# Ledger of designs, part 4: peptides against a protein of PDB entry 8HF1

Target 1, 320 residues: chain A of PDB entry 8HF1
Amino acid sequence: NVMLYATKPTEVMVSFPHQEQVLTVTRLISAEIEKFYVSLDLMNIGVQPIRRSKSLQCLRDPSKKSFVKQLFNDFLYQMKEYGIYAASIAIISLIVEFDIKRRQAETLSVKLMHRTALTLCEKIRHLLVQKLQDMTYDDDDDNVNTEEVIMNFSTPKVQRFLMSLKVSFADKDPKDICCLVFVERRYTCKCIYGLLLNYIQSTPELRNVLTPQFMVGRNNISPDFESVLERKWQKSAIQQFRDGNANLMICSSVLEEGIDVQACNHVFILDPVKTFNMYVQSKGRARTTEAKFVLFTADKEREKTIQQIYQYRKAHNDIA

## One batch from the design tools (peptide; made by RFdiffusion4, then SolubleMPNN)

Design b1_p8_3_s3 (from b1_p8_3, 3 letters changed)
Fold by OpenDDE base, seed 4:
Structure b1_p8_3_s3 (fold): chain B 320 residues (1-320), chain A 8 residues (1-8)
Amino acid sequence: as target 1 above (320 residues)
Amino acid sequence: DVYPRVYP
């Protein structure tokens, strides 16, 4: 049951220029992943016995190839939507995942598959880091985390988001801030979290103002050690946000799973609102008239976005 | 090459 609260937050729509230009490094990385998919399809990893655990109805491709492709497809999405700076953080999560899967591999063929994926991730990481260093005089990895590098290697959407945070929260009391940032995909939560940590650290007006945290959706994956760590992280992150030890929470559609998050004075929707439920649930966290509900739209999609939000607002008012 | 810079 979506609790339709009669919430009247101030709705703000922020536009950003449509990005037509694809960076050369982005094209190169995409081509390397495509070549890897051809190689992956040719890999004989054997038929793994379908362990019929009734609870794992997810079509675990017995080859585990689908999971490898999913991680790279999610990476490609993050690189496209958020930019190469965000992609440099996202690739680390793939490296960690493929190294775990490589160590857990029951067969030499599966181990080799994850090793090949890991080698590609390291190549991609090197290409991204090298590109971030193009603006730095010194080859020091720490020098790539400046406000300037973050802004120049982030998409117009992410640039507008960061600017909106700076304008909204510069030199404010941390106690007066309760901010939610909604993203579409679970993997984006961690990527945007890492980007925000670096941006806040590089931005004096925000360094002691914003303390970000992220919440990942429950993986319906088996109670393996990873799922226990993820669940512990979620509980800790929510508790820190409730206690005011974190004042900005990045979350995906996890609010559908009955996570009781307090009322917030700012709600940012970084990705397009695809469903009425997402609109109502996210807006339902901004309960006061002083609360801001901020949407981001490309200039090219502005009219379509306005019409969609108007329809959702009308439908919400007809039920409230 | 960099992304186009957005100004306020």
Scores: peptide ipSAE 0.521, ipTM 0.944, DockQ to the pose 0.737
Fold by OpenDDE base, seed 3:
Order: structure tokens, then C-alpha cells, then sequence
Structure b1_p8_3_s3 (fold): chain B 320 residues (1-320), chain A 8 residues (1-8)
């Protein structure tokens, strides 16, 4: 009986400097969102009918105000964790969502609430785009999507991630690449996807090497229509990744729900590993020979991260 | 104001 020792992936920990300094633009945007929350709390939108979801669990449909606050809180998280370049992509998703909600509004008061949120998103977008343009010396080249702009307006974590991709995949055969990138939040999948598209397009060594896709989680809170579109997108993205039409998949912890993706040779964990389940499931996707499992940690949290990963590794070896 | 550059 040759015990096929499952080849354990090589674990790599990449450190990045902790970002303590907050950019002036991020403080301005945060202050504008806080002012908006004060105004939002004063808005009378009337009693919202509880839509009984067809599923027997009375998931309290979040109040329309709570949903607006959730979207801006998720945006603030993206801006803090990934930087203003990723935030410039994230804000577009909010604009699209608030425009849909504005059009679907059954009352004038709700329509006005979503319109006010949309106006704030447009202001935020302008502040972000203007800041990205501050490094373009030439007035004529509106190209805010250069490698330099992306790197200078991304957090140290994202910079280290992009550098690790470039080092790992520069001038490689795209067929030899099967890469997963795990992020904590569904919103991060879209932001990092848009960032990677622009970075790959601006980086010659990665052009025609990396073809990214993303998969977002099933949102039980999304309207049936949005959930159908998201489900169609997920199925298409997974199929493209299985067929080799995409070789890099950005996913949230949704792969925990038993979405079968092929064995990967690279797994990147962009966000902190918060659970044993996340560790086991994400590491368990790095199954090819010479597979790499890459973790990112702030220097300030390095010791804590090492101890946590050691505990998870021990617990996994005791079960396996 | 830019983020601190991480070098290789």
C-alpha cells in the first residue's frame, strides 16, 4: 500500500509594512459619508413593508437605510484595506446599485434617499479620479491605469500581492497556471478583479499570461433578479476557469460551500485567515505537484499570524 | 500623498 502522501503545498508567508498614514482624500471621503449618515438618519422614508421572502426563514429584509449604510461601510472597508485605486473601482459598483434601487423605488421618499446616496457616490468618484490624475504630469494622457498609478495608490498589502503575481507568473505559459485568490468579502472580489484587469493590461510580462475571473458569494439578501444574474455570472466564470479560458479566479469564502474548482498550483490568501475552515478549504485547493499556498501579513501582525497558522496546521494534522 | 512604496 503506497500511502500516497498528499503532497502538502509549500506554504509561503509574504510580509508587508503596516500602513499607519491615512491619505487626505480618504479622510475627506470618510467625513462626507459620516455627514451623509447624519442626514440619512433624519430622512423620513415611511414604514417599509416587510417582504416575506419565499424561503420559510423570515430573513428580516434589512431596512432600506441599513442597506445604504452597509454599501458605504463596505466601500470604506475597501478603501482602507486596498487603497484609493481599488476604491475608484468599488464606487462604480455602488453607483450602479443605487441607480437600480432609485429606479425600483416605490415611493418618492425612498427614491430621494437613493438619489442622495447616488449624488454622494458621484462626488466620491470625482475625488478619487482627481487624486489618481495628480500623478499624470501630461494633461493629455488621461491614462490613470498605468502600473505606476496602480502601485502608488494601492496599500502595501496590494502592492506586495501584485509584486508576488508578477514574480510568480511573468512570461509563463498561461496553460501552466491555475491560480486562486481568496478574499474575505464579496465586494473585494469585484474591486480586485477590476484592479487586476488594469494591472495585467499595463504589465507586458503578464499580458496574455493571466486571464482573471471572479466569483462572488450567493447573496441571500439580493433581489431574485440580482441573484439570478449573479448565479449566471458565477456559473459562467467557474466554467471559464474549468475550461482554461481563465487561469486566475478571485473568490470570497464561497468556495467553502462546496463549489468544485480544479486542483490549483497557486493559492493566494490576500486577507487574514480568520477561521480554521478557511485555512483548510483554501489550502486544500492547492493540490497539484509543487503547489504554493501564499499568505499575506502585516509586519506588526506577523508573530500573531505565525502562531495562528501553526495552530491551524497542528489541528489539521490531528484530523487528517 | 501616496502610499509608501514597497520595494522587492
Amino acid sequence: as target 1 above (320 residues)
Amino acid sequence: DVYPRVYP
Scores: peptide ipSAE 0.523, ipTM 0.943, DockQ to the pose 0.798
Fold by OpenDDE base, seed 2:
Structure b1_p8_3_s3 (fold): chain B 320 residues (1-320), chain A 8 residues (1-8)
Amino acid sequence: as target 1 above (320 residues)
Amino acid sequence: DVYPRVYP
């Protein structure tokens, strides 16, 4: 009877000040997206050819407008939750997606719709980059990737997250680090990954210490819609993390899909824990001796978060 | 305008 003493991870709650101030650039971008939605609703896309492909996705939005709105809504969420620096990375993912959709468009009207969305993304990118450059003396894009720019243009949540990484991992042996970062949304994984790459590169104490990867949950809809490239990339990323070539993995909902990742010594929950299952599964990855399970909460939501985590902890102890 | 800086 090997009593697997499940070394209960140390639970840490990191508070951050609530972000009440909305940047002027964020308001401008939101207003441009709202104007775009009005224009998008007026676009006559016509009858889309029913693709005989058994792909449930083509059936979900015959107009393909809902998908466009979803991507911009996800962008707006990322800009709000993580800040304009993260948004400058997130917008690139929209540009790539809309360019792919533009090239794959079967009709001129759909091609034009995706072109209009792409034009808006380029405008948003310009507004974001211009705002990041407000702290730089040179119009050089490389100068916007400094620790100072990242910190000043990230939300208090992201600032506290980055500080927590720096404090936790500064000058440590990369082999002693196995870190998971959980985020709620698929697109957040790539955005936070890009932010972390730039932050690590700009932070000497983390340079050559942290090697991040990301993993997005499989789209539950059909393996046929995941690009062969995305599937290959996910397999490579998880393998690099298993092999120790990456020591920080950013993931969304991946634990629900039975993806077995190694026992980790750090688990960060960047977004609010919405379910008991997410709490148990994410906490259950922090299995090493001295493992830390780190939660982030706004100061205003601290009491509510404490009560929720206490309820989850109690429920978990009653089942175990 | 920038986000409020979080201090350690």
Scores: peptide ipSAE 0.515, ipTM 0.942, DockQ to the pose 0.760
Fold by OpenDDE base, seed 5:
Structure b1_p8_3_s3 (fold): chain B 320 residues (1-320), chain A 8 residues (1-8)
Amino acid sequence: as target 1 above (320 residues)
Amino acid sequence: DVYPRVYP
């Protein structure tokens, strides 16, 4: 009877200073979005033809205004939690989405609404890029992707995460690395992926070591809202990670639903662990003998985080 | 203005 001692991963908690200071550019962007919401509420979009799509979402916003507000609220969250550099990547996803929605608009009023949202995104992009260029002497967009610019325009949380990657993986064999990065929100996966691509390319010790991918779980609301492109990307990303062509996977908590990901030697939890299930499922992916399970916490929330993780660990040991 | 730098 080989007792397969379930090799318990080494749990590591990394603290970072709480970000209290709001940058001037982030206040300007927030004020422009709030001003846009006032304008958006005054727009007469008319009665949309009730497409009898049985999806519960078509009933929630006959004007499609709430969806526009949701995308900007998700952007504001990313800018707050990850910083200006991550926001410069996140805004591109909004530009792409609003351009698609503008082209698919059945009415002139809806087309105009998405056009005004797109114009605001272009203004926000310009404000962000201009702020990144404050550290560069050259006006070339390529010069904003340096390690120094990424670190100076990322929140302390993201800085500590990038430092932890560099320390963990500098000059290692890519074959010895199987890393998961868990984030709370779906849209964060793509944003952190773009940030990591630029960081790895600017960091010689990681350039030929880490190959990232991202996975957004299936949209539980309707497979019809998943673009054919997103579905193809998800399948390809999982397959690349299984085949070892990618060694770092960024995923949201939606990996809980039935994606068999191989045993990993590193699991990073970038965002707070909110549920016992998320703790067990994410920790359960760190299955190698030397596996590390790394949590990030603000210094202000450290004691609360320690207590919560202790309770989860106790509950897990009582069931196992 | 920039974010506070975190040191190793």
Scores: peptide ipSAE 0.520, ipTM 0.942, DockQ to the pose 0.759

Design b1_p8_3_s4 (from b1_p8_3, 3 letters changed)
Fold by OpenDDE base, seed 3:
Structure b1_p8_3_s4 (fold): chain B 320 residues (1-320), chain A 8 residues (1-8)
Amino acid sequence: as target 1 above (320 residues)
Amino acid sequence: DVYPRVFP
């Protein structure tokens, strides 16, 4: 009986300094969103029709106001956790969504609500872009997408992540790379994808080495809220990753949904591992020989993270 | 104002 010892991936924990200081631009943007919430609560948009989903569960369609607040709260999370560079990409997704909702508005009051949200997003975009330009000494080089700008306007967590990618993959053969990057939230996938595209283009050692793609989890609310475009994108992204046309996949905790992604040699967990299931499922994708499972933790949370991972390892060994 | 730089 050759016990096929499943080659356990090498677990690596990368620490980063906790970000205590909040940038002035971040405080200004947060204050503008808070003022907008006060104005939004005063808006009379009338009674919203209850959409009966075809599924017998009366999923209360979130109020149109609650959806607007959700998008801005998710944006504030991206800005806090990943920094103002990632926020400059994340705000574009809000602009696109609010423009779609503005065009689809059945009433003038709802159209005005989405227009006001869109106007705020454009103001936020301007404040972010202006702040990214503060490092460009030459007025003529509008290129805010340099390695330096990305690093200086990303949180210590994102800086450590990008450094870990550069160290791991600089000048490697693209065919030898199969990398997963796990993030907690679906909206993080898009902003980290956009950030990685710009970082790879600005980093010669990663040009033609890393080809990123992203996938978002199926909307837990209903398949009916998943746009045809999102479904097409997910299928195309997974297929590109299977075919080797992409070698780095950013995903939210989609593995719970039975998406079959190939065995990977690198798995990065960018956000804290909050559940045993997330630990087992993400680690379970690092199955190749010499596979690496990389965790990121703030220095202040290091001891707590070590203890939590130890408990997950113990629990996993007790069921395996 | 920039984020603190992390060094290798």
Scores: peptide ipSAE 0.517, ipTM 0.942, DockQ to the pose 0.795
Fold by OpenDDE base, seed 2:
Structure b1_p8_3_s4 (fold): chain B 320 residues (1-320), chain A 8 residues (1-8)
Amino acid sequence: as target 1 above (320 residues)
Amino acid sequence: DVYPRVFP
């Protein structure tokens, strides 16, 4: 009877100051999106032919307007939770999605709707990039991807996350690192991935140490809406992480889908743990002797978070 | 305007 001493990971709670100040650019962007929603509600796109796509999702919004609003709401969430720098990456994903939808539009009215959304995304991108450039003293150094720019235009949560990565992994052997980063939302994976690529490249101590990848949960509702490219990317990313060619994986809710990732020595929970299942599953990936399970909390919510994690820990120990 | 810097 080898008692697999399930080496309980060391739980670490990292506090960050609450972001009370809203940047002027963030308010401007939010107001432009709100104006766009009013305009979007006034758009007559006509009755869309109900394609009998077997997927329940196509049936939910024949107007395709809710999908447009969902993407902008996810962007607004990312801008609020992760900051202006992350938002500059997130907006590119919206541009790509709306350009695809514009090209796939069956009617001129739907094509125009996606074109209007795309035009707003380009305006938002310009406002974000201009704001990132406000710290570049030299008009000639278009490099908005410095450690300083990333840190100054990231929320306190993201700053503490990046600092925690630097402290945890500076000058380490890449082979000794197996890191998971959990985020709540699908689109956050791509945004944080792009941010990490730029941060790692700008941080000498992390260059050639961290090789990030990302994976998103499968849209359970229809494999038909997952682009062949997204499915190929997910398979490749998982394989690279299994083969050790990537040592940091960014995930959204993926553990629920039975994706077996290797035992990790670091698990970071970037977003609040909302469920007991998420706590158990994410913590259960930190299986090495020196494994760390790192949570982030705002200082104002620290006590509430500690109490919630204590309840989850107690419930887990009562079941185990 | 920038985000408040978190100190180590």
Scores: peptide ipSAE 0.505, ipTM 0.941, DockQ to the pose 0.792
Fold by OpenDDE base, seed 5:
Structure b1_p8_3_s4 (fold): chain B 320 residues (1-320), chain A 8 residues (1-8)
Amino acid sequence: as target 1 above (320 residues)
Amino acid sequence: DVYPRVFP
C-alpha cells in the first residue's frame, strides 16, 4: 500500500502595494458615518425589553444601537480593505438588513433608528455609484461593471487577487477547477461574491470558466437569526459546489463549523491568516495533485507574514 | 482619484 503522501500544496505568496492614500469619497463616507454615530448616540430608543437571553446575546440584539454601529463598522472595513467598488456592493447588504430590522421594529423609536440608518446607506450608495460613474461616459448604472472600473476602484489587494484569478484560470476547463477563497469576515463573502460575478462577466477569459458561490458560516449564536432564505441559499450553494455546478467557493471560518468541502486544487487566502487553525484547515483543503495555496500580503507586512507562515509551517510539520 | 494600479 503506497500511502499516497498527500502532495503538500505549493505555497505562493503574492505581494501588493500597501494602500496608504484614502480616496476623497472614502473620507466623505467615513465622515458621514461619524456624524451619524453622534446622532445615533443622541437617539432615545427606550429600554429594550430584556429578552431573557443570556448576557452575551443582549449585546447582539439587532434592535440596539451597537448592532447598527457594527454593520457600519463592518462596511467601513470592507471599503478600506477591498475598495469603493466592493463597498458599492457591501452597502446593499446593509440596506437589506436595515430594511428588515425597520419592518421588524417593535417600537417607533427603533423603527426610526433603522430608517435613519437606511437613509444614510442610500446616501452612501449614491456617493459610491457616482464615483464609479466618473470613469464612464454613459450615466447608465450597467457601465460601472467593466473590468477597468472594477480594477481602478479596487484596492491593490483586490486587484492582485483578480489578476491572480485571471492568470490561474484564463481559458481553462471549468471541470478542472475547484477553488476556495477564504476571507476573514462572513459579510465579506457576499461582497467578494458580487465583485467576482461582475469581474467574471466583464472578463471574457473567465466568463465561461468560473462559476462562483459563497458560503456564510452558520450563525453559531442563534439559528433563529438565520432567515429561512439564507439557510436554503447556503445549502444550495454548498450543493452546487459539491456537484461541480460551482467551481469557486468564497468562505470564511466555515471549515471550523464542520462543513466538509471537497478537496480543492486552488486555495486563495484573501485576508491575513490570523490563526494556526485557519492556516492548517485552509491549507488542508488544497489536497489535489499540483494544488496551490495562495496567500496575499501587503509589501509593508511581507516580512512579518513570511515569519508568521514559517512558524505555522513549522508547527504543522511538528504535529503531522 | 483612483487606487494605484498594480502591474502584472
Scores: peptide ipSAE 0.512, ipTM 0.941, DockQ to the pose 0.762
Fold by OpenDDE base, seed 4:
Structure b1_p8_3_s4 (fold): chain B 320 residues (1-320), chain A 8 residues (1-8)
Amino acid sequence: as target 1 above (320 residues)
Amino acid sequence: DVYPRVFP
């Protein structure tokens, strides 16, 4: 229970300009997903027999359509919150997932559904990559991973986050760094991990300083081979972070599952702190006064964010 | 079109 430690890290609030302008490519992609949802609702995939596995209380929509919509909704969220560069990484995870589900399909109708979803993901990937290439003179896919392309195709929030990393860690000893990055959604961990790998590789001051890892929460949904690989990856990532072979860990609210992560000198909260529990658990990883607890807020939401954090701080001090 | 650049 992280609440038992009266941690007094230095709290820092970083503001970023609110993004009012939606890119034309983002509108096009959203419209293609909406058209796909209409088509998906018309697909007859048959009634799958409800395998009552008592342990899987997940409402497996017998159609598997809800899972397809969830993945695209999570993609749309990532594209909106982090930008089209992050979306170009996120779409690859959907391609992999839908290809696996297409291969595992027990019926031709389910196979066709996942194939149609996959074809849409490939179209979205092409639209995103083409847009990233608009700033490159050379049609080579490798040229889209520059610091400039990453910054120009990331939301103001992500730009401020990357700038905060550069200012905080440029030319430091990797051994002196223990950083946590908290995100709201499990799928964001992998997306931001891929973005950080490319950003660190393109930024000389960080290339030999930051070694990122990501931790995804336990997907209790299937004992399948995928869940074994995810669990192996998670264990390996945690071990690398404990051993100091990785010094930056991207995680979602997984600390609720009792994962013992060491005390860190930097904690970044990339997404809004929605609950008191999230505030206490994330802040409880920054145990020293020298440790930094960094929050991000849109300028338009700054006052509301300040009031919310003040309430959480007060409530935490009344318990400590 | 690109996102607005944030300056330090």
Scores: peptide ipSAE 0.515, ipTM 0.943, DockQ to the pose 0.741

Design b1_p8_4_s1 (from b1_p8_4 with S1M H8E)
Fold by OpenDDE base, seed 3:
Structure b1_p8_4_s1 (fold): chain B 320 residues (1-320), chain A 8 residues (1-8)
Amino acid sequence: as target 1 above (320 residues)
Amino acid sequence: METYPRVE
């Protein structure tokens, strides 16, 4: 009986300094969103029709106001966790969503609400872009996508992540790379994807080496809220990764949904591992020979993270 | 200029 010792991936923990200082632009944007919430609460948009989802569970469609607040709260999370460069990409997704909702508005009051949200997003975009331009001598928008601008306007966590990618993949053969990047939130997938596209284009050693793609989990709320475009895009993204047309996949904790992604040689966990299931499922994708499982932790949370990972390892060995 | 701390 050759016990096929499943080659356990090499676990690596990368630490980063905790960011205590909040940028002035981040405080200004947060204050503008808070002022907007006060105004939003005062808006009379009338009684919203309860959409009966075809699923027997009366999923209370979140109020149109609650959805607006959710998008801005998710944006504030992206800005805090990943920095103002990632936020400059994340805000575009809000602009697109609020423009769609504005056009789909059945009432003038709802149309006005989404218009006001859109106007705030454009103001936020301007504040972010202007701040990125502080490092550029020329007012040309193209100059904000340099490696230097990306690094200086990303949180220490994102900086360590990008450095780890550069060290891991510089001048490697693209065919030898199968990389997963796990993030906690679905909206993080898209902003980290956009950040990686710009970083790879600005980093010669990664040009033609890394071809990123992203996938978002199925909306836990209902399959009916997943646009036909999102479903087509997810299928295409997974297929590109299977065919080797993409060699780096950013995903939220989608593995719980039974999405079969191939065995990878690199798995990066960008956000804290909050559950045993996330640990097992993500680590379980690092199955190739010499596979690496890379975790990121703030220095202040290092001891707590070590203890948590030890408990997960123990629990995994007890069930395996 | 106000930026995030550079990680070395």
Scores: peptide ipSAE 0.623, ipTM 0.963, DockQ to the pose 0.688
Fold by OpenDDE base, seed 5:
Structure b1_p8_4_s1 (fold): chain B 320 residues (1-320), chain A 8 residues (1-8)
Amino acid sequence: as target 1 above (320 residues)
Amino acid sequence: METYPRVE
């Protein structure tokens, strides 16, 4: 019995320039969110009935100011890490969420809070779209989805990621591709999915090659907060990836939740690997012959990343 | 025009 030693994936580290410069539009948006936080803190939403849910669930009550701030902080993170183009997609998720919460609001004060948040999101969306249109000759919103606009309004990290996809998959047979893209945060899965849809559509070499899906891990804290639609969509997305109808899956910590994803030939880690478990689990999905495990790092963090990956590799070899 | 630096 030749134990087919599972060929260790080829580890590749892709560096990108550290983005220190903040665009004027991102400063403006950040300042608008900060002003909104001051206003939000002054809002009297009343005493929310303490639903008898344990103390940790109380912090995540979607009717609370903290949840509103969390969504905007998550948006600010996406805008910083992925850029204006990704932020233009990310803001739509906030709009949808705040509209749902506005409709579900049991009190007028909570309804008004979510309405104010929604109004800010629409303002942010307009600022982002207007900035993307600075590269377009036509005022048509559809013209902002070009490869050029995506690349110019994405962070160096996202640019290097998209370039790595293009180099890796240009003109390949879609059947030969099984790709995972790992991101740190749940909301990033949907944002990068939307970005990839537009990038693939704008890139002829990828249009008939890559079919992306995204997977958001189950909200372990309350399955009751997962909409029936989200659960159906997640099941469908996983099934499409298993059936080969999708060949690129964007996921977060989903592998920790026991979702068995097939063996992949490409694994991209878009965000920094923060845990040994994430390293082992994500790398452990790159199981095919000639599998690639691609990490992205800022040039400034390159040495630290190398050392961290070396420690993880050492620890993995000591256990395996 | 203010954009992100292009990676080569």
Scores: peptide ipSAE 0.613, ipTM 0.962, DockQ to the pose 0.711
Fold by OpenDDE base, seed 4:
Structure b1_p8_4_s1 (fold): chain B 320 residues (1-320), chain A 8 residues (1-8)
Amino acid sequence: as target 1 above (320 residues)
Amino acid sequence: METYPRVE
């Protein structure tokens, strides 16, 4: 129980300008997904027999349509919150997932549904990559991974986050760094991981300083081969972070599952702190006064964020 | 060219 440690890290709040402008490409992609939802609702995929596996209380919509919509809704969230560069990485995860589901399809109708979703993801990927290439002189896909492209096609929140990493860790000894990055959603972990790999590789001051890993929550959904691979990968990522082979870990609220991660000298909260539990658990990883606990807030939400954090700090001090 | 606003 992380609540037992009266941790007094240095709390830092970083503000970023609110993004009012929606890029034309993001509107186009959103409209294509909405059209796809209309088409998806009209698809007759048949009634799948409810396999009452007692342990899988997940409301498996017998149609599997809800899962398809969830993946696209998570993609739309990532595109909105992190920008089109992050979205270009996020869409690859959807492509992989829908290709797996297409291959595993027990019926032709389900296979066709996943194929249609996959075709939409490929179209979205093309639109995103084409937009990233607007800054490149050469049509080579490798040229879209520059610091400039990443910064120009990331939201102000992500830009401030990347700047905060650069300022905090430029030319430091990798051994002196133990950093956690908290995000709200499990799928964001992989997306931000891919973004950070490219950003670190494009930033000379960070290239040999930061070695990122990510940790996704246990998908209790299926004992399938994929869930075994995910669990093996999670164990490996945690072990690399414990051994100091990785010094930056991106995680969602998975620390609730009793993953013993060591005390860190930096904790970044990339997404809004929505619960007192998230505040205490994330802050409880920064155990020293020299440790930094960094929060990000939009300028328009700054006052509300300050009040919320003050309430959480007060409540934490009343328990400690 | 449409990009996100650059943070200073």
Scores: peptide ipSAE 0.621, ipTM 0.963, DockQ to the pose 0.690
Fold by OpenDDE base, seed 2:
Structure b1_p8_4_s1 (fold): chain B 320 residues (1-320), chain A 8 residues (1-8)
Amino acid sequence: as target 1 above (320 residues)
Amino acid sequence: METYPRVE
């Protein structure tokens, strides 16, 4: 009976200062989105033909307006939680999505709705890029991808996360790294992935050390809307992580879907742990002898977070 | 210039 001493990962709580200051550009963007929602509610897109697509999602929003609002609400969340730099990446994903929806529009009114959303996204992109350029001498887009710009235009949470990566992985052998990063939302995976690519490229001690990938949970509600490309990307990303061609994987809720990812030596929880299941599943991936399970908390929420994690740890020990 | 506070 080899008692596999499940080497309990070292739990680390990283605190960051609460972001009280709302940047003027963030307020402006929020106000532009609110104005757009008023305009969107006034848009008459008519009765949309109920496509007999068996997907429950097409039945939920015959107006297609709720989907538009969902994407902008997810963007607003990303801008608030991760900052302007992350938002500049997130907005590109909205641009791509609305351009696809505009091209797929069955009616002129729906096409116009997606065109209006796209026009707002381009305005938001311009405002974000212009703000990132406040730290640059040249209007060159490449100059906005420096470590300094990334750090100064990221929230304290993201700054602490990036610092924790730098401290944890600077000048290490890529083969000794198997890292998971958990985020709450699907769209955050791609946003944080893009941010990490630029940060790693701008940080010499992480160049050729970290190779990130991302994966998102399958949208269980509508497998038909998952593009063949998204499914291919997920399979490729998982395979690259399994083969060691990627050593950092960004995930949203993916462990619930039975995706067997390797035993990791680092697990970062970037967003608050909301459920006991998320705590157990994410922690259960940190299985090496020196495994670290890293949580991030705002200083003001530190005591509450410690108490919550203590309760989860106790409950886990009572079941195990 | 308006930025996020730098974490030390």
Scores: peptide ipSAE 0.623, ipTM 0.964, DockQ to the pose 0.696

